# Peptides against a protein of PDB entry 3KDP: the designs that were tried, part 28

Target 1, 230 residues: chain A of PDB entry 3KDP
Amino acid sequence: PFLIFIIANIPLPLGTVTILCIDLGTDMVPAISLAYEQAESDIMKRQPRNPKTDKLVNEQLISMAYGQIGMIQALGGFFTYFVILAENGFLPIHLLGLRVNWDDRWINDVEDSYGQQWTYEQRKIVEFTCHTPFFVTIVVVQWADLVICKTRRNSVFQQGMKNKILIFGLFEETALAAFLSYCPGMGVALRMYPLKPTWWFCAFPYSLLIFVYDEVRKLIIRRRPGGWVE

## One batch from the design tools (peptide; made by RFdiffusion4, then SolubleMPNN)

Design b1_p10_7_s4 (from b1_p10_7, 7 letters changed)
Fold by OpenDDE base, seed 3:
Structure b1_p10_7_s4 (fold): chain B 230 residues (1-230), chain A 10 residues (1-10)
Amino acid sequence: as target 1 above (230 residues)
Amino acid sequence: SILPLREPYF
């Protein structure tokens, strides 16, 4: 998010404090929960791998998969951001280079894509309105990420949802997202304005995409042992 | 100041 903000000079899609809430608030408990995940049911059925060749290949492939998932997560957040701004009169093309005028408190006549003028206060309301659903989008896609991280090769349906700490992590990050989204004063404290409940569903296609992507990946690994996808 | 045509879609 921050890199695109710098490169494209768009209005800030996600506040720095909001980013910290993602990195430190929503990700920590889920990450810890994965340390308590049960070993895959097939781990004892796997033949001994060559520790020199197979480990390096697997680490690279895992790293690529996580990188790709992270990109899908970011795309989900930006999709939500662009939808909100477009619905408020700012088409994606118009946002390019707009940051300079957007952040200038002395300019009260910034035009949207339809020639409508926006005061500084109005622009900041829209900006902070984008921060919350971007954050929520990340949390919703993190549900999928956390679930798929339960296993390396087996389907999540084979592994099951037995890790109570993981379930607690999902609950915690969701509760935190709801708290930050709807608690009075969060607009002042975190620049996160409350969002309509409908915005929670904006991320669902991306969460499903992540889930399907990983299940297909794992299916390929199971069907083609020793393939480049492991 | 021209008011936004629509309230911000929160």
Scores: peptide ipSAE 0.018, ipTM 0.525, DockQ to the pose 0.009
Fold by OpenDDE base, seed 1:
Structure b1_p10_7_s4 (fold): chain B 230 residues (1-230), chain A 10 residues (1-10)
Amino acid sequence: as target 1 above (230 residues)
Amino acid sequence: SILPLREPYF
């Protein structure tokens, strides 16, 4: 997010406070919950690895997969950001290079894509209105990320949702996201303005995409052991 | 300053 903010000079899509809330708030309990995940059901049916030659984890391919998932997560956030700004009159192309004028408090006549002028205050309201849905989008895509992390090879449908701590983590991060989004005073305290419930659904296609991507990846691994996807 | 024709979409 921050790299695109710099490169494209767009209005800030995600605030520093929201990033901290993700890193320290919403991700902590879910990450800990994975320590309590049950072993994959078929683990005992696998031949023992050669400890001298076989790596437990293909670090390169896993890193690549996480990188790809991270890109999908970022795309989800940016999608929500662009949708909100477009609904407020700022088309994606118009946002390119706009940051300089957007952040200037002395410019009160910044035009949107339709020629409407926006005061500094109005622009900041829209900006902070983007931060909260971006944050929520990340939480929603993190649902998928957490679920896919339950297994490395087996389908989630084979593993099931038996980890009660993981389920608790999903509820906790969602409740925290709702609290930060809708609690009175969060606009002043965290620059997080409330979002319409509809914005929660903007992330769902990306969350589903992450889930499908990983399930397909795992399916390929199961069908073609030793492939480039493992 | 032209008042926004549309309220900010929250």
Scores: peptide ipSAE 0.017, ipTM 0.552, DockQ to the pose 0.009
Fold by OpenDDE base, seed 2:
Structure b1_p10_7_s4 (fold): chain B 230 residues (1-230), chain A 10 residues (1-10)
Amino acid sequence: as target 1 above (230 residues)
Amino acid sequence: SILPLREPYF
């Protein structure tokens, strides 16, 4: 998110403090939950052919898969961001390079894609309104990410959701998201204005995409053991 | 602005 902010010079999609809340708040319990996940029944029966090379290759492949999932997560957040701004008259292409004028408090006539002029205050309201649903979007896509990370090869439907800590993590991050979104004072503290409940649904297609992507990946692995997708 | 300013949608 921050890289695109710098490169494209768009209005800030997500505040730094909010990013920290994602990394430290919403991700911590889920990450710990994965450490207590039960191993796949079939992996426990397999000895590595070469403990050094097979482990390294697998780690690289896993890293690539998680990198791709992370990109999908970011895309989900940006999708929500662009939808909100578009609904307010700022089309995605118009946002490119707009940051300089957007952040200038002395410019009160920044035009949107339709020629409407926006005051600094109005622009900042829209900007901070984007922060909350971006954050919520990340949490919602993390639901899928957390669930798929339970296994490397087996489908989630085969492995099941036996890890109670993982389930707790899902509720915890959701509760935190609700707290940060709707608790009084969060607008001042985190620059996160409250959002309509409907914005929670913007992430659902991306959560589904992550889930489908990983299930297809795992299906390929099961059909072709030792493939490059593992 | 030629257009009236609309309220933010969120």
Scores: peptide ipSAE 0.021, ipTM 0.538, DockQ to the pose 0.009
Fold by OpenDDE base, seed 5:
Structure b1_p10_7_s4 (fold): chain B 230 residues (1-230), chain A 10 residues (1-10)
Amino acid sequence: as target 1 above (230 residues)
Amino acid sequence: SILPLREPYF
């Protein structure tokens, strides 16, 4: 998020506090839950691996796949951000280079894409209104990320949802996201303003995309053992 | 609340 903020000079899409809430709050229990995932049912059907060559290659391929998933997660967040700003009169192309005037408290007549003037206070309300749904979007795409991490090769449908700690993690991160979004005073304390419940659905296509992407990847691995996707 | 702050003039 910060790289795009700096390069494109757009209004801040995700605050530092919200990033900390992701890294320290919503990701902690899910990450721990993966330690309790059962071994894949087909582990005994795999050929012995060369410990020197196959580990390094597999780690690189796994890292690349998770890197791609991380990019899809970020795209989901930015999609939500652009939708909110567009709904408030700021089209994506108009946001390019707007940060300088957006963040200037002495400029109270910043025009949107439709010629409406926005005061500094109004702009900051919209900006902070973007931070919360960006955060929530990350949580929603993390559902898919956590579920796909249950297996390396088998489909999630083959593995099932037997890990109760993982299920607890999904509920915990969602409950925390709801708490941070809707608890009175969070707007003052964390700059996290409450969002309409409908904004939770903005991430669903990206969550589904992550899930489908990984299931297709795993399907290719199962059909072509020793391929570059493995 | 995540609501439009102003009615669009278009």
Scores: peptide ipSAE 0.015, ipTM 0.549, DockQ to the pose 0.010

Design b1_p10_8_s1 (from b1_p10_8, 8 letters changed)
Fold by OpenDDE base, seed 1:
Structure b1_p10_8_s1 (fold): chain B 230 residues (1-230), chain A 10 residues (1-10)
Amino acid sequence: as target 1 above (230 residues)
Amino acid sequence: DVLKKIAELA
């Protein structure tokens, strides 16, 4: 998100505070919950990892985590961001290069795509209105990310949802996201304005896409061991 | 309070 903010000079899509809420709030319990996941049914049929040669974090894992899933997550967040700004009169093409004027407190006549002038305060309200739905979008796609992380090769349908700590983590991160989004004073304290309940659903297609993508990947790995997708 | 402080610095 921040890279696109710098490269495209768009209004800030996700605030630093919201990033911290993800990294320190919503992601911790879910990540810890994976330590309690049951072993895959085929684990005893796999060769043990060689601790001297096999890295825990390999290029394949980095490619999957950051290059594939992370990109889908980012696309989901940016989709939500662009939809919100478009609903407020700022079409995606108009946002390119707008950051300098957007962030200038002395410019109170920034025009949207329809010629409406926006004061600095109005612009910041819209910006902070984007931060919360972007954050919630990340939480919703993280549901899928957490679920797909249960297994490397087996389908989630083969593994099942027996990890009660993981289920608790999903509820906890969702409850925390709701708390941060709707608790009175969060707009002032965290620059997180309340979002319409409909914005929770904006991420669902991307969450489903992540899940389906990984299940297809795992299916390919099971059918064609040693492929480039592994 | 810590989050508020971070928000003020952000």
Scores: peptide ipSAE 0.009, ipTM 0.537, DockQ to the pose 0.028
Fold by OpenDDE base, seed 2:
Structure b1_p10_8_s1 (fold): chain B 230 residues (1-230), chain A 10 residues (1-10)
Amino acid sequence: as target 1 above (230 residues)
Amino acid sequence: DVLKKIAELA
């Protein structure tokens, strides 16, 4: 989101405070919960990693985590962002290069895609209205991300949901997301305006996509050990 | 995760 914000010069899609709430709030307990995950059934049948040749974090893991799953997460957030702005009169094409005028407090006649003029205050309300739904979208997509991270090769259906700490983490991050989204004063304190409950569902297709994509990947790995997908 | 989110923010 931030690189696209800079490169495309669009209005800020996700606020700094919301990013911190993700990194330090919603992600902490889920990430810790993975340390308590049960070992995969075939782990003792695998040879130990060679510390001299095999990196703990290899290019394949980076490509999967950041390049593939991270991109789907970002697409989910941006989808929500563009839908909200379009509903407020700003079509995606019109947002390109708009940041300079959008962030200028002295320009009070920025036109939307329909010729409606927007004051600085009105634009900032719409911008901050995007931050909370983007945040919630990330949390919903992280449900799938956390679940797929339980295993490297086995299906989640083979592994099961036996990790009580992970289950607690899913509830905790969801409860925290709801608290930050709907608690009175969060708009003033965190610039997180409340969202309609319907916005929670905008991320569901992307969450499902992540889950299905990873399960298919794992299925291919199980059928073709040592393939390029591993 | 910060890099992932920078990449997600990317």
Scores: peptide ipSAE 0.008, ipTM 0.496, DockQ to the pose 0.031; fails the geometry check
Fold by OpenDDE base, seed 5:
Structure b1_p10_8_s1 (fold): chain B 230 residues (1-230), chain A 10 residues (1-10)
Amino acid sequence: as target 1 above (230 residues)
Amino acid sequence: DVLKKIAELA
């Protein structure tokens, strides 16, 4: 979000506080839970990695984590952001280059795509109204991200959901997201304004896409061992 | 996670 904020000069899609809430709040317990995942059934049929040549973090892992899954997550967040702004009169094309005027407190007549004028205060309310749904979108896509991380090769359906700590992590991150979104005073304390419950569903297609994408990837790996997809 | 979020923040 921050790179697109700079490159496209759009209003800030995700605040620093919300980023910290994701990094330190919603992601921590889920990430720790993966340490308790059961080994895949075929792990002993694989050759040990060569510690001199085989990196723990390789280009394939980076491509999967940042280039594929991370991009789908970002797309989900930005979709939510653009939908909210469009519902408030700001079409995506109109947002390009708008940041300079948007962030200027002395400009109180910024026009939307329909010619309606917005004060600085009104614009900041809309901006902060985007932050919470973007945050929630990230949490919802993280459900799928966490579940797909249970295995490298086997389907999640083969592995099962036996890791109770991972299940706890999914509930914890969801409960924390709900708390941060709806607890009284969060608008003042964290600039996280409450979201309509319908915004939780906006991310579901992207969460499903992540899950399906990874299951298809794993299926290809199982059918064609040693392929470039592995 | 931080890098994923930097990429998400991208």
Scores: peptide ipSAE 0.010, ipTM 0.523, DockQ to the pose 0.031; fails the geometry check
Fold by OpenDDE base, seed 4:
Structure b1_p10_8_s1 (fold): chain B 230 residues (1-230), chain A 10 residues (1-10)
Amino acid sequence: as target 1 above (230 residues)
Amino acid sequence: DVLKKIAELA
């Protein structure tokens, strides 16, 4: 999100506070829960990792985490961001390069795509209105991300949902996201304005896409061991 | 406590 903010000079899609809420709030318990995941059924049939040659974090893992799943997550967040801004009169093309004027407190006549002028305060309201749905979008796609991280090779349907700590983590992150989104005063305290419940559904296609993508990947790995998708 | 600290940084 921040890279696109800088490169495209768009209004800030995800605030620093929301990023901290993801990194320190919603993602911690789910991530820890993976330590309690049941071993895959075939783990004892695999050769042990060679600690001298096999990196824990290899290019394949980086490609999967950042290059594939992370990109889908980012697309989901940006989709929500662009939809909200479009509903408020700012079409995606109009956002390009708008950051400079958007963040200038002395410019109170920034025009939207329809010629409506926006004061600095109004612009910040709509910006902070985007932060919460973007955050919630990340939480929703993180559901899929967490679930797919349960296994490297087995389908989630083969592994099952037996990790009670992981299930707890999913509820915890969702409850925290709801709390941060709807608790009175969060707009003042965290610059997270309440979102319409409909915005929770904007991420669902992307969450489903992540899940399906990984299940297909794992299916290919199971059918073609030693393939390029490993 | 974490949320409080985050709020202080906002």
Scores: peptide ipSAE 0.010, ipTM 0.552, DockQ to the pose 0.036

Design b1_p10_8_s2 (from b1_p10_8, 7 letters changed)
Fold by OpenDDE base, seed 4:
Structure b1_p10_8_s2 (fold): chain B 230 residues (1-230), chain A 10 residues (1-10)
Amino acid sequence: as target 1 above (230 residues)
Amino acid sequence: KVLEVIEELS
């Protein structure tokens, strides 16, 4: 999120405190849970792989964990961010390069995509209105991502929810998301304004698409071992 | 430490 903020010069989609809550609260426990995930039933039946190939598997797992998941989460968050801003009159194209004027306290006539002028205070309300849904979107996407990452080849339905630590992590991140979204004072303390319940569903289509995509991918891998989809 | 960071960022 922060890289796109810098590169695209868009209004800040996610606050620093919220980033810390993601890194420490929502990402850490799930990441630990993945370390304790039971090996796939098919992996346990395979002879110990050559140590050189195990390093490759570890690098692939790290690449998936830090690279792919993080990118997917960011995309989901940005989707929600753009939806919220669009609903408030700021189309995605208009946001490009807007940061400089957006963050200027002395400019009280920043125009949206429809010519509506926004004061600094109004802009900050909209910005902080994005933070909570962005965070919640990450959590909702993480539900899918964590479940997907449990297995490389097996369907989620085949592997099941055996990891209690993962279940705990899902509960924790959801509870944290609810706390940050609805606890009084979070708007002032964390710049996270209260979330309308409807915004929880904004990420669901995206999460579902990822889930379906991965299940299809895994299905293809099972049907065509050694295919290009691996 | 997290609380301290929150206090610094608030």
Scores: peptide ipSAE 0.007, ipTM 0.381, DockQ to the pose 0.031
Fold by OpenDDE base, seed 2:
Structure b1_p10_8_s2 (fold): chain B 230 residues (1-230), chain A 10 residues (1-10)
Amino acid sequence: as target 1 above (230 residues)
Amino acid sequence: KVLEVIEELS
């Protein structure tokens, strides 16, 4: 998101404080939960063929999977961002290069895609209105991510929700998202304006996409053991 | 890594 912000010169989609809340608040407990997840029953039965090579392959595959999931998460956030801005008259193409004028407090006649002029204050309200839904989108997508990451090969339906710490992590990040979204003063403190409950559903397609992606990946691994998808 | 990608894509 930050690279796209810099490269495309679009209005800031996610504030620095919200990024920190994601990194430290929503990801910490889930990351710990994954460390305590029980190993897959079939992995424990396999003798390590070559500890050095198998570890490297596993690290590369995990890295690739997390990279792909991260890309889907970012796409989900940006989708929410672009939807909100489009609903307020700023089409995605119009946002390209707009940052310079958007962030200038002395320019009070920035035009949207429909020729409506926006004051600095109005623009900042719209910008900060994007921060909260972006954050919530990440949290909702992380639900799927956390659930799928507990196993490498087995479906989540086969492994089940055995890790209570993971369940606690899902609860914690959801509670944090609700707190940051609806607690009075968050707009001033974190530049996160309250969102309508309907915006929580904007992330669901991406959560589903991650879930389907990983289930398909795991299905391929089960059908072709030792493939590059492991 | 997800966070890193989010940070990079942010």
Scores: peptide ipSAE 0.014, ipTM 0.434, DockQ to the pose 0.030; fails the geometry check
Fold by OpenDDE base, seed 5:
Structure b1_p10_8_s2 (fold): chain B 230 residues (1-230), chain A 10 residues (1-10)
Amino acid sequence: as target 1 above (230 residues)
Amino acid sequence: KVLEVIEELS
């Protein structure tokens, strides 16, 4: 998010404070929950692998797959950001290069894509209102990511939802997201303004995309053992 | 729209 902010000179889509809330608030409990996940049912049926070559290859493949999932998460956040700004009169193409004027508190006549003028205060309200849905989008996409991380080869439908700590983590991060989004004073303390409840659903297509992507990946691994997708 | 939502929720 921050790299695109610098390269494209768009209004800041996700603040540093919101990033810290993700890393420290929403990610920790779910990550710890993975340590308590039940082992895959097929792990003991596999032939021994070469510990030197196969370990390195597996680590690289896992890192690559996780990197791809992270990119899809970021795309989901940016989608929500662009939709909100478009609904407020700022089309994506108009945001390119707008940051300099957007962040200048002395410019109170920044025009949107339809010629409406926006004061600095109005622009910052819209910006900080985008931070909250971006954060919520990450949480919703993390639901799928956490669920798929339970297994390496087995489908989630085969492994099931046996890890009660992971289920608790999903509820905890969702409750925290709701608290940060709607608790009075969060706009002042964290620059996270309230969002319309319908924005919680904006990320669902991307959450589903991650889920389908990983299930297809795992299906390929099961059908073609020893392939470059494992 | 965003401004209206904030006014309603604040």
Scores: peptide ipSAE 0.015, ipTM 0.538, DockQ to the pose 0.019
Fold by OpenDDE base, seed 3:
Structure b1_p10_8_s2 (fold): chain B 230 residues (1-230), chain A 10 residues (1-10)
Amino acid sequence: as target 1 above (230 residues)
Amino acid sequence: KVLEVIEELS
């Protein structure tokens, strides 16, 4: 989010404090929960790894976590961001390069896509209104991400949801997201203004997309072991 | 900068 903010010169989609809440709050328990995941049913059929050549964190895992899934997650967040700004009169194309004027407190007549003028205060309200749903979008997408990370090859339906710690992690991150979104004072403390409940659903298509994508990927791996998709 | 903006708006 911050990189796109710099490169595209758009209004800040996600605050730094909110990012810290993600990294330190919502992600830790889910990450720990993966250590308690039950081994895949086929693990005993795999060759033992060579400790000298085979890394536990392989390129495939990195590519999935930080590449493909990370990109889809970012797209989900930005989609939510653009929808909110569009609903407030700022179409995506109009946001490009707008940051300079957006962040200037002395400019109180920034026009939206419809010619409506926005004061600095009004613009900042809209900006901070984007932070909360962007954050929530990340959490909702993380549900799918966490679930798919349970296995490398088996379907989630085959592996099941036996990891109680993972379930607790999903609950914890959701509860934290709700707390940060709706607790009084979060607008002042974290620049996270209260979220309309409908915005929780904005990320669902992306969560579903990640889930379906990974299930299809795993299906292909099961049907064609040693393929390039592995 | 963002922290500064937060401080300025707080």
Scores: peptide ipSAE 0.008, ipTM 0.390, DockQ to the pose 0.018

